# Peptides against a protein of PDB entry 4HTP, part 192

Target 1, 231 residues: chain A of PDB entry 4HTP
Amino acid sequence: SQTVASHVPFADLCSTLERIQKSKGRAEKIRHFREFLDSWRKFHDALHKNHKDVTDSFYPAMRLILPQLERERMAYGIKETMLAKLYIELLNLPRDGKDALKLLNYRTPTGTHGDAGDFAMIAYFVLKPRCLQKGSLTIQQVNDLLDSIASNNSAKRKDLIKKSLLQLITQSSALEQKWLIRMIIKDLKLGVSQQTIFSVFHNDAAELHNVTTDLEKVCRQLHDPSVGLSD

## One batch from the design tools (peptide; made by RFdiffusion4, then SolubleMPNN)

Design b2_p26_6_s4 (from b2_p26_6, 10 letters changed)
Fold by OpenDDE base, seed 5:
Structure b2_p26_6_s4 (fold): chain B 231 residues (1-231), chain A 26 residues (1-26)
Amino acid sequence: as target 1 above (231 residues)
Amino acid sequence: MPLTEFQRKVEEIEEAEREREEEELE
């Protein structure tokens, strides 16, 4: 069965996240998230108009927006150092070069941007002049690749982890990779709380999540903003 | 702001659904 996530470009999620991050006020951050969510719900309603019993929900996006609440997929086993080494290899960066050193020493302020400690931002600036391709991945495809990474990490198949990472990287823009890195590291730095995200999604979302700790269940049961927990 | 690709897809699918509903009523 078709999912909304199979139609949503990963680039559009990343653009939304970028807008949220850049917004100074809570109200603006909420607006950008709500606009994306409303578009998702509209698409869902149209896509599934003739199918009442679908399990499709906002979950594929929500698990990328709140990656710290992921419980379905296992740990990726990926750290910033691993990503740094991968980028150095993939981009054929000189090991003693400025960009390679920035990636490896991402915690040390070396530049004017003040991005010390934010590996994703450092990676973005390294990638931006080198990654000219527009991203082609959907949210579904990103989740499939992330599932593969988690599964292969559990199975200790490092070669297959690398393969899936390469697929993500080679099919993503620099901006998409910035956000993908943050999703993998499980820190988006959006400047909005989990409670705020839940409150925008559904009034009962925080309560249901507190009881179940199941993000998929929250997204599925509270898909309709007009239908509460007591209904 | 220019519509995202996803927003364009939303408009397209909603239009297609409206057209189907209109055809079923005729």
Scores: peptide ipSAE 0.452, ipTM 0.826, DockQ to the pose 0.609; fails the geometry check
Fold by OpenDDE base, seed 4:
Structure b2_p26_6_s4 (fold): chain B 231 residues (1-231), chain A 26 residues (1-26)
Amino acid sequence: as target 1 above (231 residues)
Amino acid sequence: MPLTEFQRKVEEIEEAEREREEEELE
């Protein structure tokens, strides 16, 4: 079935997240999230105008924005050290070179940018001169690849995990990869709380999530901001 | 700020839906 997520470039989600992260005030952070959400709802309404009882919702985006609340997808089994080694291999970086050492020793301050301990930021600067300027993936495609990674991790199929990671990496910009890494590690560093994200999404979202712990149910049942839990 | 590709797609799909509604009323 046709979904909103199949039409939304992953780059646009990443740009929104980047704006949220760079915003200093809570109000500005909320505005950027609200703008993306409103666009999603508008697109949904137009896309599904003649279709009743669709299961499509904001869930494909929400699970990437709040990856710590993911319950459907199993663990990726991916850590920073694995990604570092993968990037060294993929980018053909000299193992004793500056960039390889930055990736491997990401916890140690080696640079002027103060990015110590943030693997995604270190990766971004290594990737920026080497990657595509614009990615080609949709949110749906990113989720499909992440599902594949999780499934193959559960099945202990390491080669297939690598294949899916390579597809993500080769079709993503440095900025998109920065955010993808943060999604995989489950730490977006947005500077806005989960509660704030839920409150912007729907007034009853936090309550429904507390009861169900099901992010998809929250997104489906509370798709319309004007329809509450009691309605 | 420049429109994102997604924002452009939103405008396009909304316009297409309005055109369809107008055609149904004629």
Scores: peptide ipSAE 0.440, ipTM 0.822, DockQ to the pose 0.635
Fold by OpenDDE base, seed 1:
Structure b2_p26_6_s4 (fold): chain B 231 residues (1-231), chain A 26 residues (1-26)
Amino acid sequence: as target 1 above (231 residues)
Amino acid sequence: MPLTEFQRKVEEIEEAEREREEEELE
């Protein structure tokens, strides 16, 4: 079945997240999230205009925005050290070179950017001069690849994990990879709370999530911001 | 700010739906 997520570029989610992160005030952060969400809802309404019984929802995006609430996927089994080694290999970085050492020693303050301990930011600066400027992945495709990683981690298929990671990396910009890393590590550093994200999504979202702990149910049942839980 | 690709797609799909509605009324 056709989904909104199959039409939304992952780059557009990442650019939204980047705007949210860079915004100084709560109101501006909320505005950027709301604009993306409203666009999603408009697209959904048009896409599914003649289909009343759809299960499509904001869930594919929400699970990337709130990756700490993921319950459907098993663990990725991916750590910063694994990603560092993968990037060193993929980018053919000299092992004793500055960039390789930055990735491996990402916790050590070596740079002027103050990004010590944020592997995704370290990776971004290494990737920026080496990666394509615009990725080609949709949100659906990113989720499919992440599902593959989780499934293959459960099956202990390290080769297939690497394959899916390579597909993500080779089809993503440096900015998209920064956010992808943060999604995998489950720390987006948006500067807005989970409660704020839920409140913008729907007035009843936080309550429903507290009861169900099911992010997909929250997104499906509260798809329409005008229809409450009691309606 | 320039429209994102997704924002452009939203405009396109909404326009296509309006055109279909107009054609159905004719």
Scores: peptide ipSAE 0.446, ipTM 0.823, DockQ to the pose 0.553; fails the geometry check
Fold by OpenDDE base, seed 3:
Structure b2_p26_6_s4 (fold): chain B 231 residues (1-231), chain A 26 residues (1-26)
Amino acid sequence: as target 1 above (231 residues)
Amino acid sequence: MPLTEFQRKVEEIEEAEREREEEELE
């Protein structure tokens, strides 16, 4: 089935998130999110013009933007220490080298960038000179790989987890990996609340989510911003 | 800001849909 998410580059979501994070004011943060959402809705309307009953929605993006609300996927079983070790291995970093030590000791202030405790930012700086400038993954492909990781974690298939992580890493820019790490850790540090994200998506989104706790239902039922819960 | 690839795809799909609608009316 053709979905909007299969057409949206993951890089474009990450660029949007980066703009939101860098924006100081709430209004600018909202603007960047709204622009992405509006583009998504436009694409949806064109893609599904002749199909009235589609299950496609903003859910594939929303679950990456609000990863703490994920209920469909089981736990990834991935922590910063695991990612650090993986990057050291994949990038062939000297274990006693500066970059390996930064990744392993990400909680220790190094005094340079104030990024102490933010593993994703530390990883970004290590990856930036070593990774692709542009990734090739769509939002759909990222979600498929994350689903694979969660499923294989539940099945205790560590080798398959590593395989899926490698696919994510090798097909992503440093910026995309920064955001991917934050999605996996479930802390995007956008500087905008969950309630704000919901309010921009749809006026009734927060209420429906509070009742259902189902992010997919929220995205499907409130796909049209002009159609409310009472309609 | 330069258009994102996604924004370009939105324009392309909307244009294609308009062209199809015009062709169906002809």
Scores: peptide ipSAE 0.441, ipTM 0.820, DockQ to the pose 0.553; fails the geometry check

Design b2_p26_7_s1 (from b2_p26_7, 13 letters changed)
Fold by OpenDDE base, seed 3:
Structure b2_p26_7_s1 (fold): chain B 231 residues (1-231), chain A 26 residues (1-26)
Amino acid sequence: as target 1 above (231 residues)
Amino acid sequence: MEDEKEAEELRKRFEELIKEEEEKAK
């Protein structure tokens, strides 16, 4: 079935997240999120114009924006150290080289960018000169690959986990990988609270989530910002 | 300026997607 997420490039979500992160004020952060959300809803309406009962919603994007609220996927089993080793292998980085050491020792201040402890940022700078300028993945494809990782982690299929990670990495820009890493680690560092994200999405979103703890249900039931819980 | 440009480009991409779906529905 056609979903909005199957048409929206993952790069567009990442660009939005990057703008949110770079914005200093709460108002600007909200604006960037709202613009993306509004565009999503408009496309949803166009895509599903002749379909009344669709389950499609903002959920595919929301679960990437608020990955700490993910309840559908099992744990990825992926840590920064694993990713560091993977990148060293994939990029054929010398183990004693500067970039490999940056990835492995990401917690140690290197004095250059102040990104100590932020693995995603360190990875970004290593990847930037080495990766595609533009990724090819849709939001749906990213979610499918993440689902695969979680499923294979539960099944202890390490080789298949690596395969899915490789697909994510090889089809993503450095910027997209930065955000993907943060989604996997479940720390986006947007500088905006979960409550703010919910409030922008729908006035009743926080309340419904507090009761149900079901992010998909929140996104589906409150898809229309003009229709509340009491309606 | 770059942020505004990026936002506009994003909007245009969504508009294109909408247009494509409208054309398919015809």
Scores: peptide ipSAE 0.389, ipTM 0.866, DockQ to the pose 0.718
Fold by OpenDDE base, seed 1:
Structure b2_p26_7_s1 (fold): chain B 231 residues (1-231), chain A 26 residues (1-26)
Amino acid sequence: as target 1 above (231 residues)
Amino acid sequence: MEDEKEAEELRKRFEELIKEEEEKAK
């Protein structure tokens, strides 16, 4: 079945997240999220115009925006050190070189950007001159690959984990990889609270999530911002 | 300015997706 997530590029989500992160004020951060969400809902309505009984929702995006609330997908088993080693290998970086050392020692401030401890930002700057300018993955495809990683981690299939990671990396821009890393590590650093995200999504979202702890249910039941839980 | 441009481009992409679906339904 067709889903909104199967049509929306992952790059568009990442661009939205980047704008949210860079915005200084809460109002601006909210605006960027709202614009993406509204566009998503409008497309949903168009896509499913003749099919009222659909399970499609904002969930594929929401679970990437709030990865700490993920309950369906099991642990990835991926840490910064693993990613560092993978990038060194993939990019053929000299192990004693500056970029390799930056990735391995990401916690040590080596640069002027103040990105110490943020592996994703360190990776971004290493990747920027070396990666695609634009990725090719949809939100659905990203979720499928992440599902694969989690499943293979559970099954202790390290080779298959690497394969899925390589697919993600090779089909993503540096910016997309920055956000992908943050999604995997479950720290987006958006500068907005979970409550703010829920409040923008739907007035009843925080309450429903508090009761159910089910992000998918929240997204499905509160898909329409004009229809409340009591309606 | 760059942020606004990016936002507009995003909106346009969604509008295009909507238009494509509307055209398929005809």
Scores: peptide ipSAE 0.385, ipTM 0.864, DockQ to the pose 0.743
Fold by OpenDDE base, seed 4:
Structure b2_p26_7_s1 (fold): chain B 231 residues (1-231), chain A 26 residues (1-26)
Amino acid sequence: as target 1 above (231 residues)
Amino acid sequence: MEDEKEAEELRKRFEELIKEEEEKAK
């Protein structure tokens, strides 16, 4: 079945997240999230106009925005050190070179940008001159690849994990990879709380999540902002 | 200004997607 996530570029989510992160005020951060969400809902209505009782929801995006609440997908088994080594290999970076050392020693800033401890930002600057300007992946495709990674991690299939990671990396811009890394590490650094995200999504979202701990159920049951839990 | 432009472009892309689906439904 067709989903909104199958049509929305991952780049558009990343652009939204970037705007949220760069915004200084809570109100501005909320506005950017709300605009993306509203557009998503409008497209959902258009896409599913002739179909009732669809299971499609904001969940594919929400699980990337709140990756710490992911319960369906198992652990990736991916850390910054693994990604660093992968990028060094993939980009054919000299191991004793500046960029390789930046990735490996991401906790100790050697550069001027103050990005100490943020592996995703360090990776971004290394990737920017080397990667595609525009990615080709949809949100659904990203989630499919992440599902594959988690499944293969559970199955201890390291080679297949690497394959899926390579697909993500080779089809993503530097900016998209920055956010992808943060999603995998489960730290987006948006500057807004989980509660704020839920409150913008739906007034009853926090309550339903507290009871169910199921992000998909929250997104599905509260897809319509005008329909509450008691309705 | 750059952020506003990016936001507008995003909205336009969604509008295009909506338009495409509306045209398919006719």
Scores: peptide ipSAE 0.381, ipTM 0.863, DockQ to the pose 0.782
Fold by OpenDDE base, seed 2:
Parts: structure tokens; sequence; C-alpha cells
Structure b2_p26_7_s1 (fold): chain B 231 residues (1-231), chain A 26 residues (1-26)
């Protein structure tokens, strides 16, 4: 079945997240999220206009925005050190070079950008001059690749994990990779709480999630912002 | 201004997607 996520570029989600992160005020952060969500819902309505009882929802995006709440995928088994090594290999960075050392020692303050401890930001600056300007992945494709990584981690297939990671990396811009890294590490640093994200999505979302702990159910049951749990 | 422009471009892309689906349904 057709899904909204199969049509929406991952770049558009990343652009939204970037705007949220850069916004200073809570109100601006909320506005950017709301605009993306509203556009998503409008497209959903158009896509599914003649189809009732679709299972499609905001879940593909929501699980990337709130990766800490992921319960469908098992652990990726990916840490910053693994990503650092992968980038060094993929980009053919000299191991004793400045960029390789930045990636490996991401926790050590280098004094230049104040990005100490944020691997994704360090990676972004290394990737920016080396990567594609525009990625080609949809939100669905990103989720499929992440599913593959989790599945292969469970199966202890390290080679296949690397393959999926390479697909993600080679088809993504530096900005997209910054956010992808944060999704994998499960720390987006948006400056907005989980409760705020839920409140913008639906008034009953936080409550339903507290009861079910199922993000997909939350997104499906509360797809329409005008229809509550009591309706 | 740059953030507003980016937001507008995003909206336009979604509008295009909607338009494409509406055209397919005719």
Amino acid sequence: as target 1 above (231 residues)
Amino acid sequence: MEDEKEAEELRKRFEELIKEEEEKAK
C-alpha cells in the first residue's frame, strides 16, 4: 500500500529538524514541527482520499523524531566509535589526520566549534565538503534501512549492517547524515521535550502513550487531531 | 528570512505532492 513516508524525502524531515534545533524559542520550535505535521496530514488526506481504514500514519516520521520511544526495532548495536571508523574508511581519511582524530576524539574539546561531545555535529563538518548536496532517500527508505540494521544486528551479521550503513551514508547529504546519526544514537538535541512533541501532535497523545507505550498505536489512533480518545 | 524561505519551500513541495495525487485520481 502507498504511504506518505514513501513520498516524503528524508531531507524534508531533516530540514524541519534543523529549523527546530536552530530556533531559540519554544514557540518557534513548535511552529516548525506543526507546519511539517500539518503538511503531512494534508498529503495523507489527498493520498488516501478514496480509501478508508488505512494503516498509514505519522508513525514513520514520529519514530525518527522520538527514537528513544522505539520499540519495534531492536538495538542497532551502533556507537559513535563504530561510525567514526566507518567514516574514516569510507572517506579515506588519513588515520593520523585532523578529521579522523576529530571523529575519534569527539568528546575532547578542540576549541574550534564548541561541538565537543556531539558526534553528529563533528561528523557534519567533516562530511559537508565531501558529501552530496542533496540526498535521494525517502522517509520510508530510511526506516527500511534502519530496520535492516537492527535485524542484522540481532542476527550478528556485521557485513550486512555495514552494507545498510553504506547505503544510508552514500545516498545522504551531510545534513541528512547529521540527523541520521542522532536518530541512531537516539539523541536529537532539538531543545523541545517529548511532551511538547506529543502535545503538538495530539492533545491525547501523551496519555495514550503512557498507557500503551506503543508509538505506532498513538500515531494511528490519534491521526486526526480533531478526534479524541473519547470519541 | 532564510528560515521562512525554507519553510515555504517545504510547503510548496507538499503542495506539489498533493497536486500530483489529485491529478492521478481524475
Scores: peptide ipSAE 0.376, ipTM 0.861, DockQ to the pose 0.729

Design b2_p26_7_s2 (from b2_p26_7, 12 letters changed)
Fold by OpenDDE base, seed 1:
Structure b2_p26_7_s2 (fold): chain B 231 residues (1-231), chain A 26 residues (1-26)
Amino acid sequence: as target 1 above (231 residues)
Amino acid sequence: SEDEKEAEELRERFKKKIEEMEKEAK
């Protein structure tokens, strides 16, 4: 069955996240998230207009926005060092070169932007002149690849993990990869709390999550912002 | 601002997709 996530480019989510991150005020951050969510819900209604009892929800996006709350897929087993090495290999960077050293020593402040400790930002600047300007992946495809990574990590299939990572990387812009890295590392640095995200999603979302700890259930049961838990 | 433009472009993409779905449903 068709899902909203199968139609929404990953780039659109990343663009939204980028706007949220860049916004200084809480209100602006909320606005950007709300706009994306509202658009998603409207598309959902259109997509499923003639279908009752669909299981489709905002969950595919929410699990990427709140990756710390992911409970469905297992650990990726991916760290910054692994990604650094992968990028050095993929981009054929000289190991003793400036860019390779930036990736490997991402914790050391080497730049003016204060990006020390933020591997994703360092990677972004290395990738920007070397990667596609526009990615081709949908949110569903990203989740499928991430599922594959987690599954193969559990199975200790390093070669298949690398394959899925390469698919993600080669089909993503530098900006998309920045956010993908943050999703994998589970630190988006949006500047808004989990509670804020839930409050924007649905008034009862925080409560339901506190009880169930099931992000998918929260997204499914509270899909309609006008229908509460008590209803 | 560039951010506002990007936001508008996103909204337009969703709008277009919605319209496409509505056409397919008729």
Scores: peptide ipSAE 0.296, ipTM 0.817, DockQ to the pose 0.835
Fold by OpenDDE base, seed 2:
Structure b2_p26_7_s2 (fold): chain B 231 residues (1-231), chain A 26 residues (1-26)
Amino acid sequence: as target 1 above (231 residues)
Amino acid sequence: SEDEKEAEELRERFKKKIEEMEKEAK
């Protein structure tokens, strides 16, 4: 069955996240998230107009926005150091070069940008002059690749993990990779709380998540913002 | 602002997709 996630470019999610991050005020951050969510819901309604019982929901996006709440997908087994080494290899960066050292020593940046400790931002600046301007992946494809990484990590298939990572990297812009890294590391730095995200999604979302700890269930059951848990 | 422009572009992309789906459903 068709899903909204199969039609939404990962770039559109990343651009939304970027706007949220850049916004200083809580209200503006909320507005950007709400606009994306509303558009998603409208598209869902159009896509599934003739189908009453669909399992499709905001879950594919939500699990990327709140990656720390992921319970379906197992651990990636990926840390910043692994990504640094991968980028050095993939981009053929000199190991003793400035960019390689920036990636490896991301916690102690000597640079003026104040991005100390944020590997994703450091990676972004290294990638920006070297990557595609626009990625080609949908949200579904990103999730499929992340599923593959987690599965192969569990199976200790390092080569297949690398293959999936390479697919993600080679088909993503620098901006998309910044956010992808943050999703993998499970720290988006949006400047909004989990509670705020849930409150914008649905009034009962935080409560349902607290009880079930199932993000997919939250997204499915509370797909309609006008229908509460008690209705 | 640049952010507003990007937001508008996103809305337009979704709008177009919705219109396409509505057309296919007819």
Scores: peptide ipSAE 0.287, ipTM 0.811, DockQ to the pose 0.851
Fold by OpenDDE base, seed 3:
Structure b2_p26_7_s2 (fold): chain B 231 residues (1-231), chain A 26 residues (1-26)
Amino acid sequence: as target 1 above (231 residues)
Amino acid sequence: SEDEKEAEELRERFKKKIEEMEKEAK
């Protein structure tokens, strides 16, 4: 079955997240999220115009925007140090070189950018001159790869974890990788609260999530912003 | 602004995809 997520580039989500992060005001942050969500809903309506009772929803995007609320996937088993080592290997960075040291010592202030402690930002600057300008992954494909990572982590298949990570990395721009890292680490640094995201999505979203703790159920049941929990 | 341009481009991409889907459904 076709899903909205199978048609939406991961780059479009990342660009939206980037705009949200860069915006200083709450109102602007909300606007950027709302615009993406509205576009998603419009596409959903067009895609499923002749189909009743579809299970497709905003969930594939929402679980990437609020990764700390993920309950379907098991733990990735991925930390910053693992990613650092992977990037050093993949990019063939000299171990004693400036970029390798930046990745390994991401917590130590080494530069003027003030990005100390933010591994994703450190990785971004290392990747920017070395990776694709445009990624090719859809939101669905990103979720499939993340599912694979979680499943293989549970199964202790390190080689398959690496394979999926390499696929994510090699098919993503530096900006997309920055956000992907933040999704994996479960810290997007958007500057908006979970409550704000839910409130923009649907007025009843926070309440339903508090009761069910099921993000997919929230996205599916409250897909239509005009239909409440009591309807 | 550059941000507004990017937002508009995103909207146009979605619009185009919607139009394509509507054409395929006919």
Scores: peptide ipSAE 0.307, ipTM 0.823, DockQ to the pose 0.775
Fold by OpenDDE base, seed 4:
Structure b2_p26_7_s2 (fold): chain B 231 residues (1-231), chain A 26 residues (1-26)
Amino acid sequence: as target 1 above (231 residues)
Amino acid sequence: SEDEKEAEELRERFKKKIEEMEKEAK
């Protein structure tokens, strides 16, 4: 089935998140999120113009923006240390080299960038000179790969987890990987609250989520900002 | 600003996609 997520590059979401993170004021952060959301909704309307009762919604993006609220996908079983080791292997970094040590000792960085404790930022700088300038993955493809990781983690299939991670990494830019890491670790550091994200999405979103704890239901039922829960 | 340019580019990409969908629906 056709979904908006199958047409939207993951890079576009990452770019939006990057703008949100860099913005100093709440209003500017909200503006960037709203613009992405509005564009998504407009595309949804165009994509599904001749189709009624579609299940497609903002959920594929929302679950990446609010990964801590994910309930459908099980735990990834991925930590910073695992990612560090994977990158060292994949990039063929000398184990005693500066970059390998940065990844492994991300909590106590000696570097000038002040990125202490942020593994994703440290990874970004290591990846920037070594990775593709532009990724090729759509939001749907990213979610499919993340689903695979979670499923294989539950099944204790470590080899398949690694395979899916490699697919994500090799098809993503350094910036995309920065955000992907944050999504996996479930800490985006956007500087806006969950409540703010919900309020921008729909006036009733926070309430519906509080009752259902189902992010997909929230996105589907409140897809239209003009239609409330009481309607 | 660079951020504004990136935002505009994003909007343009969506606009193009919408236009493509509208053409296919005719």
Scores: peptide ipSAE 0.291, ipTM 0.815, DockQ to the pose 0.837

